# Peptides against a protein of PDB entry 3C66: the designs that were tried, part 4

Target 1, 189 residues: chain A of PDB entry 3C66
Amino acid sequence: KSWANLFEKNDFFFRYKFYLEITAYTRGSDEQHLKWSGLVESKVRLLVMKLEVLAGIKIAHPFTKPFESSYCCPTEDDYEMIQDKYGSHKTETALNALKLVTDENKEEESIKDAPKAYLSTMYIGLDFNIENKKEKVDIHIPCTEFVNLCRSFNEDYGDHKVFNLALRFVKGYDLPDEVFDENEKRPSK

## One batch from the design tools (peptide; made by RFdiffusion4, then SolubleMPNN)

Design b1_p8_4_s3 (from b1_p8_4 with T2E V5Y)
Fold by OpenDDE base, seed 1:
Structure b1_p8_4_s3 (fold): chain B 189 residues (1-189), chain A 8 residues (1-8)
Amino acid sequence: as target 1 above (189 residues)
Amino acid sequence: SELIYNTS
């Protein structure tokens, strides 16, 4: 079945037990984020290729649409908190301490000119060739290579105060709420 | 910081 057929079923976030979340963070301008996230997104296919050749990985299937969010981020501590808490259902409620920027509130005086953290997240569904429950697949190498590839594209992307990149291995039941519709039930363990 | 997770 083609990747297109999978998206038509809208079951991507229910199909796999495991997901790799790739999040590009930017504390800066929208323009900076557009360039950074665009670069990261453009390289995801290379990561997929590297994952697919691993003997322990049966399928690495990218979800082609990024998930976008932005927060008022007045401090560096807030930015670190976002990076720590985002991407897991277990911890994402901590983000409620920050003001989420929405189309409804973006023109408010307190939000419009506030420092922002921008997030763009890509998802890869993973299916493993695991015959034994004790079998582990090390994806550290391809993930590290991916980060290095993105960071090395422009020296400006080496500034961790502005640009960050996280790859999070997440179980389906711990995916962020953003990937599910309001009427969808979160996968169980 | 960079966050990289491995399969467990």
Scores: peptide ipSAE 0.045, ipTM 0.750, DockQ to the pose 0.169
Fold by OpenDDE base, seed 3:
Structure b1_p8_4_s3 (fold): chain B 189 residues (1-189), chain A 8 residues (1-8)
Amino acid sequence: as target 1 above (189 residues)
Amino acid sequence: SELIYNTS
């Protein structure tokens, strides 16, 4: 399939066995999140470049659009829970304990002025070299460098109570429900 | 803290 087909959601999330999820978290204002997530998203191409040069990685293809969500997040513990549970189909049901903010409910009195956690997630599809199938590819270094790059941009981003960044390695069958349409069947194990 | 996961 051509490179152009990678921009089609259906092709992208079924094409690879492995994905890297990059999620920017903000517990604060929508303005704070816009700045933070925008910065993170602007640097993703640099991470891709660093991944592509690893011997164990044959292909690293980014999906072009972020996935966005927000939750009512009254406590720091809730914020930590979101960061722990989000990004995996196995654990994402725990997020049902929190109120998802939608266009339909955002103006409700109980939601409008509530503390919120904002999420923006970018995806990278990964293909590994056959020679390294038996060997673990260490992506820790480029991922750490990416986090440091984002965090160092502004001193405010050093506040982990507000701004967070997670990189999660996920198998295709364990991708969050958000990447699939209601009529799409998720990949099998 | 940030969560960083390697290939498994």
Scores: peptide ipSAE 0.043, ipTM 0.754, DockQ to the pose 0.182
Fold by OpenDDE base, seed 4:
Structure b1_p8_4_s3 (fold): chain B 189 residues (1-189), chain A 8 residues (1-8)
Amino acid sequence: as target 1 above (189 residues)
Amino acid sequence: SELIYNTS
């Protein structure tokens, strides 16, 4: 069966100690983001394949449903801040300074036509063969290759003012709030 | 968390 059918949200974010977050950012139109995020999402399986062959990685399991969010993003500095702060529970509260676009507010005059940053985030659960091994698993190479693959697909995706891609290694207890339901308690350290 | 790659 497909990866999408292998895992349920209710346990996926409690199953692993470590996760790789893949976030596609777009400061532009929703159409631009749809194309960009769709491309990134389509390549995640290739990253998984590259991770699986690393000696230190026992399991690399993708959660195939993206998490979507968007913020009013008036300035490039705001866009940089989003990219810096998003993806970690430790830092995500800084995003409260920005207006989150919701179904409830998206039609408001101040939001509807405002510049926006769109985010689509994919998650890969990671299980390592040896936790306390002297040799640390280096996932930078496959991650860099993944980014290059995505960025090289279209010349437009080289514009960092519009399109960005971040990969973040996150511990389970530091996952963003978005992955948990209101009644769920985040994993402990 | 550890930022592995950021294109910005």
Scores: peptide ipSAE 0.224, ipTM 0.872, DockQ to the pose 0.910
Fold by OpenDDE base, seed 5:
Structure b1_p8_4_s3 (fold): chain B 189 residues (1-189), chain A 8 residues (1-8)
Amino acid sequence: as target 1 above (189 residues)
Amino acid sequence: SELIYNTS
């Protein structure tokens, strides 16, 4: 049985102390986002492969499904704020200033035709070989290569006003609320 | 912008 088939939502986000969040952002149409996020998602396995060969990384396991969300995003400043605040429990409350698009509200006149920011987030659970806090694992190179790979696929993806890609290293206790069910308690420090 | 984080 492949390791990819072993992970369920209920245990994946409690299994590791550290996670890498890969978020594809699109300020544009749903069609644009589907293409962009689909591309990013299709390349995650390559990033995993590059992470696994690093000496300090024992395990890099991707969660198989993306987390999807969208916000009304009337300005570029709002778009920057989303990219800055999303992906951490410490900062995600700032997103409450924006209107989250839901199945219940998507047909409202104020939301239906409003500019949108779409988010698709993939998660990689990380286990490290390093026990000493003084030792560091630099994942900058594989992460940068991944970003370059995705951005270079189509010239349109070079437009940062529309398409963005963030890789965020997050501790398990600081994962966004979206990864937990209503009955699940967030991991403690 | 691009956001990339490293372990420490």
Scores: peptide ipSAE 0.045, ipTM 0.748, DockQ to the pose 0.166

Design b1_p8_4_s4 (from b1_p8_4, 3 letters changed)
Fold by OpenDDE base, seed 5:
Structure b1_p8_4_s4 (fold): chain B 189 residues (1-189), chain A 8 residues (1-8)
Amino acid sequence: as target 1 above (189 residues)
Amino acid sequence: STLIYDSS
Protein backbone atom coordinates (compact mmCIF):
# COMPACT_ATOMS: atom_id res chain seq x y z
CA LYS B 1 0.00 0.00 0.00
CA SER B 2 1.27 3.45 -0.89
CA TRP B 3 1.83 6.06 1.80
CA ALA B 4 -0.86 8.10 0.10
CA ASN B 5 -3.45 5.41 0.70
CA LEU B 6 -2.52 5.28 4.37
CA PHE B 7 -3.40 8.92 4.91
CA GLU B 8 -6.71 8.66 3.12
CA LYS B 9 -8.04 6.04 5.53
CA ASN B 10 -7.33 8.06 8.68
CA ASP B 11 -6.40 4.81 10.42
CA PHE B 12 -2.69 5.49 10.75
CA PHE B 13 -2.69 5.33 14.53
CA PHE B 14 -4.52 2.00 14.53
CA ARG B 15 -2.53 0.37 11.75
CA TYR B 16 0.69 -0.39 13.60
CA LYS B 17 1.54 -1.96 16.93
CA PHE B 18 4.59 0.25 17.28
CA TYR B 19 5.37 3.88 16.59
CA LEU B 20 8.40 6.10 16.72
CA GLU B 21 7.63 9.59 17.97
CA ILE B 22 9.99 12.39 16.98
CA THR B 23 9.45 15.51 19.07
CA ALA B 24 11.21 18.81 18.64
CA TYR B 25 11.06 20.95 21.77
CA THR B 26 11.75 24.65 22.04
CA ARG B 27 11.67 26.78 25.16
CA GLY B 28 11.86 30.20 23.60
CA SER B 29 10.15 32.12 20.84
CA ASP B 30 7.79 30.82 18.23
CA GLU B 31 10.33 31.93 15.63
CA GLN B 32 13.02 29.79 17.23
CA HIS B 33 10.67 26.85 17.27
CA LEU B 34 9.64 27.31 13.66
CA LYS B 35 13.26 27.11 12.56
CA TRP B 36 14.11 24.16 14.80
CA SER B 37 11.01 22.08 14.14
CA GLY B 38 11.21 22.86 10.45
CA LEU B 39 14.75 21.53 10.35
CA VAL B 40 13.80 18.36 12.23
CA GLU B 41 10.80 17.77 10.02
CA SER B 42 12.91 18.23 6.91
CA LYS B 43 15.20 15.39 8.02
CA VAL B 44 12.56 12.82 9.01
CA ARG B 45 12.63 11.27 5.55
CA LEU B 46 16.30 10.49 6.02
CA LEU B 47 15.51 8.68 9.26
CA VAL B 48 12.79 6.68 7.52
CA MET B 49 15.27 5.62 4.88
CA LYS B 50 17.72 4.45 7.53
CA LEU B 51 15.02 2.53 9.37
CA GLU B 52 13.73 0.82 6.25
CA VAL B 53 17.08 -0.79 5.49
CA LEU B 54 17.23 -2.51 8.88
CA ALA B 55 16.65 -6.24 8.49
CA GLY B 56 14.15 -6.35 11.33
CA ILE B 57 11.97 -3.55 10.00
CA LYS B 58 9.46 -4.43 7.34
CA ILE B 59 7.85 -1.01 7.06
CA ALA B 60 8.53 2.47 8.37
CA HIS B 61 5.75 4.86 7.37
CA PRO B 62 5.79 8.51 8.41
CA PHE B 63 2.68 10.44 9.24
CA THR B 64 3.27 13.59 7.24
CA LYS B 65 1.55 16.13 9.48
CA PRO B 66 3.15 17.27 12.71
CA PHE B 67 1.23 17.52 15.94
CA GLU B 68 1.82 20.90 17.48
CA SER B 69 1.28 22.06 21.04
CA SER B 70 2.64 24.63 23.43
CA TYR B 71 2.62 25.02 27.18
CA CYS B 72 3.29 27.80 29.57
CA CYS B 73 6.70 26.83 30.86
CA PRO B 74 7.86 29.07 33.70
CA THR B 75 10.91 27.06 34.76
CA GLU B 76 13.59 24.77 33.43
CA ASP B 77 12.17 22.04 35.66
CA ASP B 78 8.86 22.39 33.88
CA TYR B 79 10.66 22.03 30.58
CA GLU B 80 12.35 18.85 31.75
CA MET B 81 9.03 17.53 32.98
CA ILE B 82 7.43 18.13 29.60
CA GLN B 83 10.21 16.22 27.88
CA ASP B 84 9.91 13.36 30.35
CA LYS B 85 6.13 13.03 30.40
CA TYR B 86 5.07 13.89 26.86
CA GLY B 87 4.59 11.20 24.26
CA SER B 88 3.07 8.44 26.39
CA HIS B 89 -0.52 7.97 27.49
CA LYS B 90 0.77 6.53 30.76
CA THR B 91 2.53 9.74 31.71
CA GLU B 92 0.89 12.55 29.76
CA THR B 93 -1.58 13.35 32.55
CA ALA B 94 1.31 15.00 34.36
CA LEU B 95 1.15 17.72 31.72
CA ASN B 96 -2.18 18.81 33.20
CA ALA B 97 -0.15 20.66 35.80
CA LEU B 98 0.86 23.08 33.06
CA LYS B 99 -1.29 25.49 31.11
CA LEU B 100 -1.84 24.35 27.56
CA VAL B 101 -1.78 27.26 25.15
CA THR B 102 -4.73 27.28 22.80
CA ASP B 103 -6.14 29.63 20.21
CA GLU B 104 -8.82 30.48 22.73
CA ASN B 105 -6.50 31.44 25.57
CA LYS B 106 -3.33 32.68 23.84
CA GLU B 107 -4.38 36.33 24.17
CA GLU B 108 -4.97 36.13 27.91
CA GLU B 109 -2.57 38.40 29.78
CA SER B 110 -1.26 35.56 31.93
CA ILE B 111 -0.44 33.48 28.86
CA LYS B 112 0.52 35.97 26.16
CA ASP B 113 3.78 37.05 27.73
CA ALA B 114 4.55 33.86 29.63
CA PRO B 115 7.57 31.70 28.82
CA LYS B 116 6.51 28.86 26.58
CA ALA B 117 7.65 25.44 25.50
CA TYR B 118 6.71 24.54 21.95
CA LEU B 119 6.35 20.96 20.75
CA SER B 120 6.20 19.55 17.25
CA THR B 121 5.82 15.79 16.97
CA MET B 122 6.18 13.55 13.94
CA TYR B 123 5.09 9.92 13.99
CA ILE B 124 6.48 6.89 12.17
CA GLY B 125 4.49 3.67 12.12
CA LEU B 126 6.64 0.56 12.35
CA ASP B 127 6.03 -2.97 11.18
CA PHE B 128 8.63 -5.54 12.17
CA ASN B 129 9.66 -8.77 10.50
CA ILE B 130 8.45 -11.51 12.82
CA GLU B 131 10.64 -14.22 11.32
CA ASN B 132 13.84 -12.53 12.39
CA LYS B 133 12.57 -11.88 15.92
CA LYS B 134 15.42 -13.82 17.45
CA GLU B 135 16.72 -10.44 18.52
CA LYS B 136 14.96 -7.21 19.27
CA VAL B 137 15.60 -4.75 16.48
CA ASP B 138 17.91 -2.03 17.68
CA ILE B 139 16.91 1.30 16.24
CA HIS B 140 19.27 3.21 18.50
CA ILE B 141 21.93 3.77 15.85
CA PRO B 142 19.76 5.41 13.19
CA CYS B 143 17.96 7.42 15.85
CA THR B 144 21.22 8.69 17.31
CA GLU B 145 22.50 9.57 13.88
CA PHE B 146 19.33 11.51 13.25
CA VAL B 147 19.67 13.48 16.47
CA ASN B 148 23.28 14.27 15.69
CA LEU B 149 22.36 15.38 12.20
CA CYS B 150 19.77 17.80 13.50
CA ARG B 151 21.89 19.11 16.37
CA SER B 152 24.97 19.68 14.24
CA PHE B 153 23.17 21.79 11.66
CA ASN B 154 23.56 24.99 13.66
CA GLU B 155 25.63 25.75 16.73
CA ASP B 156 22.58 27.36 18.37
CA TYR B 157 20.84 23.99 18.40
CA GLY B 158 23.44 22.74 20.84
CA ASP B 159 21.78 24.78 23.58
CA HIS B 160 19.76 22.19 25.48
CA LYS B 161 18.13 24.91 27.57
CA VAL B 162 16.30 26.03 24.46
CA PHE B 163 16.32 23.27 21.87
CA ASN B 164 15.68 19.59 22.47
CA LEU B 165 14.92 16.56 20.36
CA ALA B 166 13.51 13.27 21.55
CA LEU B 167 12.70 10.01 19.81
CA ARG B 168 10.31 7.75 21.69
CA PHE B 169 9.45 4.18 20.80
CA VAL B 170 5.82 3.68 21.80
CA LYS B 171 3.25 0.91 21.55
CA GLY B 172 -0.02 1.76 19.86
CA TYR B 173 -2.03 1.47 23.06
CA ASP B 174 0.27 3.99 24.72
CA LEU B 175 0.10 6.71 22.08
CA PRO B 176 -0.80 10.18 23.35
CA ASP B 177 -4.45 11.21 23.30
CA GLU B 178 -3.69 13.89 20.70
CA VAL B 179 -3.48 11.32 17.91
CA PHE B 180 -7.05 10.12 18.39
CA ASP B 181 -10.26 11.90 17.57
CA GLU B 182 -12.84 12.37 20.30
CA ASN B 183 -14.93 9.55 18.91
CA GLU B 184 -12.05 7.11 18.50
CA LYS B 185 -11.29 4.44 21.05
CA ARG B 186 -7.69 3.89 22.00
CA PRO B 187 -6.24 0.57 20.81
CA SER B 188 -6.27 -2.18 23.41
CA LYS B 189 -3.11 -3.93 24.63
CA SER A 1 8.34 2.93 26.08
CA THR A 2 11.92 3.81 25.15
CA LEU A 3 13.07 7.39 24.99
CA ILE A 4 16.08 8.19 22.83
CA TYR A 5 17.38 11.71 22.94
CA ASP A 6 20.70 13.49 22.51
CA SER A 7 23.62 11.16 22.12
CA SER A 8 25.46 11.99 25.28
Scores: peptide ipSAE 0.059, ipTM 0.767, DockQ to the pose 0.573
Fold by OpenDDE base, seed 4:
Structure b1_p8_4_s4 (fold): chain B 189 residues (1-189), chain A 8 residues (1-8)
Amino acid sequence: as target 1 above (189 residues)
Amino acid sequence: STLIYDSS
């Protein structure tokens, strides 16, 4: 069974206590983002494979559909803010200070030609082999290797002013609102 | 706690 058919959206984001969010950021053109995010997405399976072999990880299951968003991003500081605040329910409200690009507003003159930050986010559900609550699994190495792999694919991806890649470890109750339907209640702590 | 891994 293909990964694409493993999980329904609603089941996936309630199934695990922990998730790894993989977000490709692009402050540039849509074309640049399509290439960058497409590359990142194409490599997610390699990260999953590396996670699965860790002794502390019981399950690493990808949600195969990316979540897409874009913001008007007039400054580099705004771009840094997006990268800092996105991916957590606790902090995502800070993004309300920026103009979200939507199908309804994308043709507005003030938005159409504005600098934009594009985001594509993939999710991996994680189940850990932890006997004691004090035990921690270090996923830093495979995550770093993944980032390096993606960034090394093309020299252009070394430009952090344009291309960024973040892997965020989050608890289910702190997942961004985007992963839930409007009528769904997010998981509790 | 949220952990962020990035090469930046």
Scores: peptide ipSAE 0.065, ipTM 0.786, DockQ to the pose 0.702
Fold by OpenDDE base, seed 2:
Structure b1_p8_4_s4 (fold): chain B 189 residues (1-189), chain A 8 residues (1-8)
Amino acid sequence: as target 1 above (189 residues)
Amino acid sequence: STLIYDSS
């Protein structure tokens, strides 16, 4: 299949058994989030390069577009909950306790002026070398380096009350619902 | 799933 097909949404999220999910969180203004998420997104290619050179990784392919969502987030506890529950189909239903901001509701008075958590999520599809399957590929080092790279870029990003970054290793069947269209069937186990 | 959150 052509490289072009790898970046088509429908094929990408069915192609790999494993994904690395990179989520930039911001509890603050849209402007703050745009800066933070933009920085994170700009560095994803460096993470891909570091992953590709690992002996156990055959392929690391980034999905080129971020997934964006935002929630009304009145408390720090809500923000922690978002970070804990987001990024997995198993846990994402807990987010239903929060008001999802949509194009349809964003102008409502109760939502417009409410504190918000913004999320931008990038995905990397991973294919592992079969011969090295017995050796657990440790992606901790490149992931940690990536987080440090993003956090160290600006002192403002040291404020964990506002800016957060998570990398989640997920199986294809446990990807968030947002990556699938309404007509798409979630990958099986 | 493995969550790698904030090394700091």
Scores: peptide ipSAE 0.052, ipTM 0.773, DockQ to the pose 0.632; fails the geometry check
Fold by OpenDDE base, seed 3:
Structure b1_p8_4_s4 (fold): chain B 189 residues (1-189), chain A 8 residues (1-8)
Amino acid sequence: as target 1 above (189 residues)
Amino acid sequence: STLIYDSS
């Protein structure tokens, strides 16, 4: 199938058994998040290149569109909870304890001026070489290098109270609900 | 903190 078909949302999140989720978190202003997430997104292609050259990885395909969300985040503990629970279908229901910011509610007084956590998530579909199953592909190295690259870009990004970056390795059946349309059935184990 | 998760 052509590259054009890879960018069809409906096929991408069903094509691979494994995905890498890259989430930029910001507890601060929308402007801060725009800068941070934009930087992270701009570097994803470099991570893909590093993944593709690993002997155990057959394919690393990025999904081109980020997924965006924001929550009312009054405390640092809430921010840690978001980072812990987001990105997995198994744990994402814990986020229901927080107020999701939507276009419908963003102008409410209780939401408009509230502290917020912003999330931008990029996805990479992964296909592994079966013959190398004996050799555990260590993706931690390129992932750590990617994080360091993003964090080193600006001294302000050293503030973990504001800016965070997480990479999550997930199975297709454990992808967040956000990647599927209402009429789509989640992949089975 | 910067986190790398494996949900597997």
Scores: peptide ipSAE 0.049, ipTM 0.768, DockQ to the pose 0.175

Design b1_p8_5_s1 (from b1_p8_5 with D3S)
Fold by OpenDDE base, seed 5:
Structure b1_p8_5_s1 (fold): chain B 189 residues (1-189), chain A 8 residues (1-8)
Amino acid sequence: as target 1 above (189 residues)
Amino acid sequence: SDSFIIDL
């Protein structure tokens, strides 16, 4: 089966027990976000290569498409809240306090000119070759190197008030609702 | 705040 058939959305979020989420955040313009997220996305393959060579990682498989969302984000505290709560089913309900920007509401006067936080999220499915439940794979080094690589590409990307990058390790049952279609059931624990 | 989060 060609690698291309592995990129069908249909089973990717059910194949692995563990995922690494890579979220590029931008509190600014759509143009700023397109540049930032495009850079991050262009580097994900380098992170995959670094993960695949770690002892205890059997497979690191990237999903091919980003998940895009945006929120009205009037304050810095709202932006911090988005970064804290996004990327986990346990915490994502807190984002309901913010206005999600949709195709239906984007032209509303209260939304059109409002400050926005943009999110682009890439997913890597992880399979571990760990015989003993006590052994943990440390992915800190390749993840830190990846963040440093993205942040150092342009001086503007050092501004944490505008540009952020988070890597979150999640279990398949704790993936955000956005990864599942309306008819799909979330994996059980 | 440091925006980079690794949760293992």
Scores: peptide ipSAE 0.075, ipTM 0.776, DockQ to the pose 0.161; fails the geometry check
Fold by OpenDDE base, seed 2:
Structure b1_p8_5_s1 (fold): chain B 189 residues (1-189), chain A 8 residues (1-8)
Amino acid sequence: as target 1 above (189 residues)
Amino acid sequence: SDSFIIDL
């Protein structure tokens, strides 16, 4: 299969049992988010390289496109809730308490000028070396190094009220609904 | 953090 076929959306989110989600959060302007998310996205390949050298990891494949979403986020508590609930099918329904910004509603007066949280999410599909008798793989070091690399790039990214970065290990059956098309069935357990 | 330990 060509490299192009390896990263088609429909195949990617069904190919792996495990995914690492990398979400850049911004509670601020679209311009702030574009800078922050663009930085994070530019560094994902370095995380992949660090994951691939781990003895328990057979494959770390990045999905090449971010998933973009934004919510009306009037309070800090709402922003904390977004960061807690986003990135898992089990918890994402809690986000229905917030107004999702869409192309259809973004020009509404109540939404246009509202405080927003922006989200950009990158995915890495993971395959593991089961044969290596490693019952556990620790990805803490490369993930922490990645977060530190992104956060230390600019002093402004130290403001956790505006900029956040989360890495979440997720099973394929617990991926957010956003990764599947309307006609696609979520992977079973 | 337990969030980065993958049980295989």
Scores: peptide ipSAE 0.206, ipTM 0.829, DockQ to the pose 0.604
Fold by OpenDDE base, seed 3:
Structure b1_p8_5_s1 (fold): chain B 189 residues (1-189), chain A 8 residues (1-8)
Amino acid sequence: as target 1 above (189 residues)
Amino acid sequence: SDSFIIDL
């Protein structure tokens, strides 16, 4: 029974041609990030419901587990770079210029007390109606409403220097490496 | 600004 649930999870990033990534960013404390990302994650179901009612969307399927990472982020420019480069296989290699925080290195003095950017990413698999392939499905509206909903929850979340929220539309072949196991091959173009 | 990158 446990194995069947594992196999259903393994195919998620191969089932769809298109994904919506929802990333909560925090440049601050782990406590600040936990509150912010937890809020964002709690609202994802509302975004899914708004996507599912769009005529061009056949399926909006959320992946239930967040992907989490953190980087040493000494400057605001580094934080902007993270937000620009993260979430695409084409651009994520630019993040190699930053120190990734891991369980192995988090206690190093140079990392422990360093300013950090925290990331939590949720994924939605999207299937589109073929008949509407000519009609641009405007997902900007439900996405903007979602961001406004999250940002309006607390006045502190209006500080873009600390808290950010990005939604990225990606093709399955351009998903970040984090979504694939070491033995999994990235979908071909 | 919160960037919605939707390349449809």
Scores: peptide ipSAE 0.161, ipTM 0.805, DockQ to the pose 0.286
Fold by OpenDDE base, seed 4:
Structure b1_p8_5_s1 (fold): chain B 189 residues (1-189), chain A 8 residues (1-8)
Amino acid sequence: as target 1 above (189 residues)
Amino acid sequence: SDSFIIDL
């Protein structure tokens, strides 16, 4: 990665205390995932626009590059586990039970033709207008509208066995390891 | 159900 890409990445994931993760999941072909994730990514700007107008949100800043990962996913239970555990540093270690697909191993016979779950994750950094320490911000509506918008685009995207979309609110200290470089320390609580 | 209610 260029120094500029590292700087932009590192600055982004330290800039905010709060993030919204948007993960498109596909248990199927790479082609299916490219279509699904591409659709989701194309709609993120609409979610940002809806977040920006909420009372208590000062900034909703999208990180423009997705994070891509894939796992060998033999069963539906494995796929559910991925969706449950991914996106939080507290829980992501459970994914070590699955085979991560890498550039080094993707051509291995045991991996090449194996069922896979593909993940594309987008991040939105959030800054809040905390005038009063008691203010709750409800992002349920824009998040639900976003999910519905993506899933309603094609009938195939209604199949939860293949296509999933999760939105997760996370604190900066609980971001997945993938967003940090090896030499970086996680944000403190 | 992920709580989309953010306690700040």
Scores: peptide ipSAE 0.200, ipTM 0.823, DockQ to the pose 0.705

Design b1_p8_5_s2 (from b1_p8_5 with S1M)
Fold by OpenDDE base, seed 1:
Structure b1_p8_5_s2 (fold): chain B 189 residues (1-189), chain A 8 residues (1-8)
Amino acid sequence: as target 1 above (189 residues)
Amino acid sequence: MDDFIIDL
């Protein structure tokens, strides 16, 4: 089952010039994150449907799997920094100031019981119906509706200290390093 | 808030 998914991954992040990133953030328990991210992921198909009907969008193609990461997050300021810096190759290096939780380090005493921020990121590849280089496409409405849909599901998801949801429009050359394999060259401009 | 107005 693994090979088909690997080929689909590698081609996906090179196929499109533009991507929409959908990141669910949780500063809390793993259980809280699983519920929150699972909800967000379950609604991505509705966002895709809303994007596809926009005149300027030719294709909205979701990637099938989330990217997951977690950081030691001692402070609210660290959590704000994660949300500001994550999701762009230009800014993600700032996250090196935080301890990334890995399978190798998760059982370390300094990490195991530390406050954590969890991230789950879904990607949508976008192809635009560009007849003219001067077309503006506004995706604000479907994106806002999506955020409201997710946050309104449970009252607890209104707590921005714990639960956050960000949508980021990113060019293929500015995708986070996590989407590429070690042997892959990042797309050029 | 990310600018969702995409200039193509």
Scores: peptide ipSAE 0.245, ipTM 0.834, DockQ to the pose 0.772
Fold by OpenDDE base, seed 5:
Structure b1_p8_5_s2 (fold): chain B 189 residues (1-189), chain A 8 residues (1-8)
Amino acid sequence: as target 1 above (189 residues)
Amino acid sequence: MDDFIIDL
């Protein structure tokens, strides 16, 4: 059974205390983003495999559906701000200064032709082996290897002005609002 | 910008 069929969305974001967020960013065309995000998504299973073999990791469980968003992004500073603020409930309110592109507004003249930043975010739920409270689990190596693998696939993906890839370790209570339905209460600390 | 932030 594929991981996709094992868990409903609602249970996934409440099941773990810790998550790894993998966000592919593109400031460019939708076609550029489709290629970039599709590449990143295709490699997530390799990151999972590398996480699962770490002594401190009990479970690394990918959520199989990406979260897609796009913003009007007229400047490089806006693009840096998106990358800094996205992926945490504590900071995501800063993104309200930008125009979120939606199915309802995408055909508006002010949005249709505007420069855009595209985001595709994958989530991995993490369960840790608590028995050895003394051993810090270092996930930097698998994460760095993953980023290098994705960026080295095509020379164009070396252009940080267009293509970015961020991995963020997040606690369940600090997940972005996008992962919860309107009627769902965010996990408490 | 750092490609990843990990706070354990």
Scores: peptide ipSAE 0.166, ipTM 0.802, DockQ to the pose 0.259
Fold by OpenDDE base, seed 4:
Structure b1_p8_5_s2 (fold): chain B 189 residues (1-189), chain A 8 residues (1-8)
Amino acid sequence: as target 1 above (189 residues)
Amino acid sequence: MDDFIIDL
């Protein structure tokens, strides 16, 4: 990772109190995931545009790069568990039950040919306009429209056994460990 | 889908 990428990353994940995580999941081939995640990533700008016009959102800034991970995923239950547990520091420790695919282990026979779940995660930093006495901001509509937009692009993306897309609202202190460097202290509550 | 009603 270039030094410039580390600084951009570190600044981004401390800049906002709130984040929207967009995770594209694929239980299938790397080629299937590349197509699916590439589509999702290409649409994030449209989600940002829809968020920016909401009353109560002051800023919606996407992080420029996806976070990529993959797990050995032998079962559909494992795939559901990944989708449930990923994207929150509170729950991500459950993923330790699965084999993370790394550059060091990807050529091992037990991993190379194993069923995999691929994950690509995009982040949007959110700043809210609290001064306007709105106690609540509803982002359900733009998020649902985004999911529908991505899934409707190809009929294959309707197969929830293979392709999934989750949006998660997370506070900065509950961001996954992947967004911080080893020497970084995560934001406090 | 998570609760997208953000309490501020």
Scores: peptide ipSAE 0.245, ipTM 0.838, DockQ to the pose 0.733
Fold by OpenDDE base, seed 2:
Structure b1_p8_5_s2 (fold): chain B 189 residues (1-189), chain A 8 residues (1-8)
Amino acid sequence: as target 1 above (189 residues)
Amino acid sequence: MDDFIIDL
């Protein structure tokens, strides 16, 4: 099978038991988000390289396409809620309290001019070396280095009111609904 | 921060 076939959406989110989610958040303009998310996305390969050298990690494979979403986000509390609840199937239903921006509704007067939070999420599929009796793998260092690398790139990215970056370790059965097609069944435990 | 210590 070609390398390209390994990263088809339908196979990727069923292939691994574990994923690292990398979400760039922006509460501001689409232009601000495009710059921020584009930076984060450009650095994901460096995180992959740092993960691959860890003795407990057998494979770290990035999914090549980001997942994009945006919400009407009138308050800072709403923005904190998005960052807390997004990225897990267990918690994502809390986002239903906010207005998801869609192609169908984006031109509505109440949505068009509303403050927005933009989200871009990258996924890394993880396979672990179970045979080496390491019951624990610590990915804190490479993840922290990645966050620091992205945030230090521009002084503006230090403004947590506008720009945020979260890394979340998730199990395949707890991936957000956005990664599956309507006809796909979520992985079981 | 989510605990980046992965228990396998």
Scores: peptide ipSAE 0.239, ipTM 0.834, DockQ to the pose 0.691

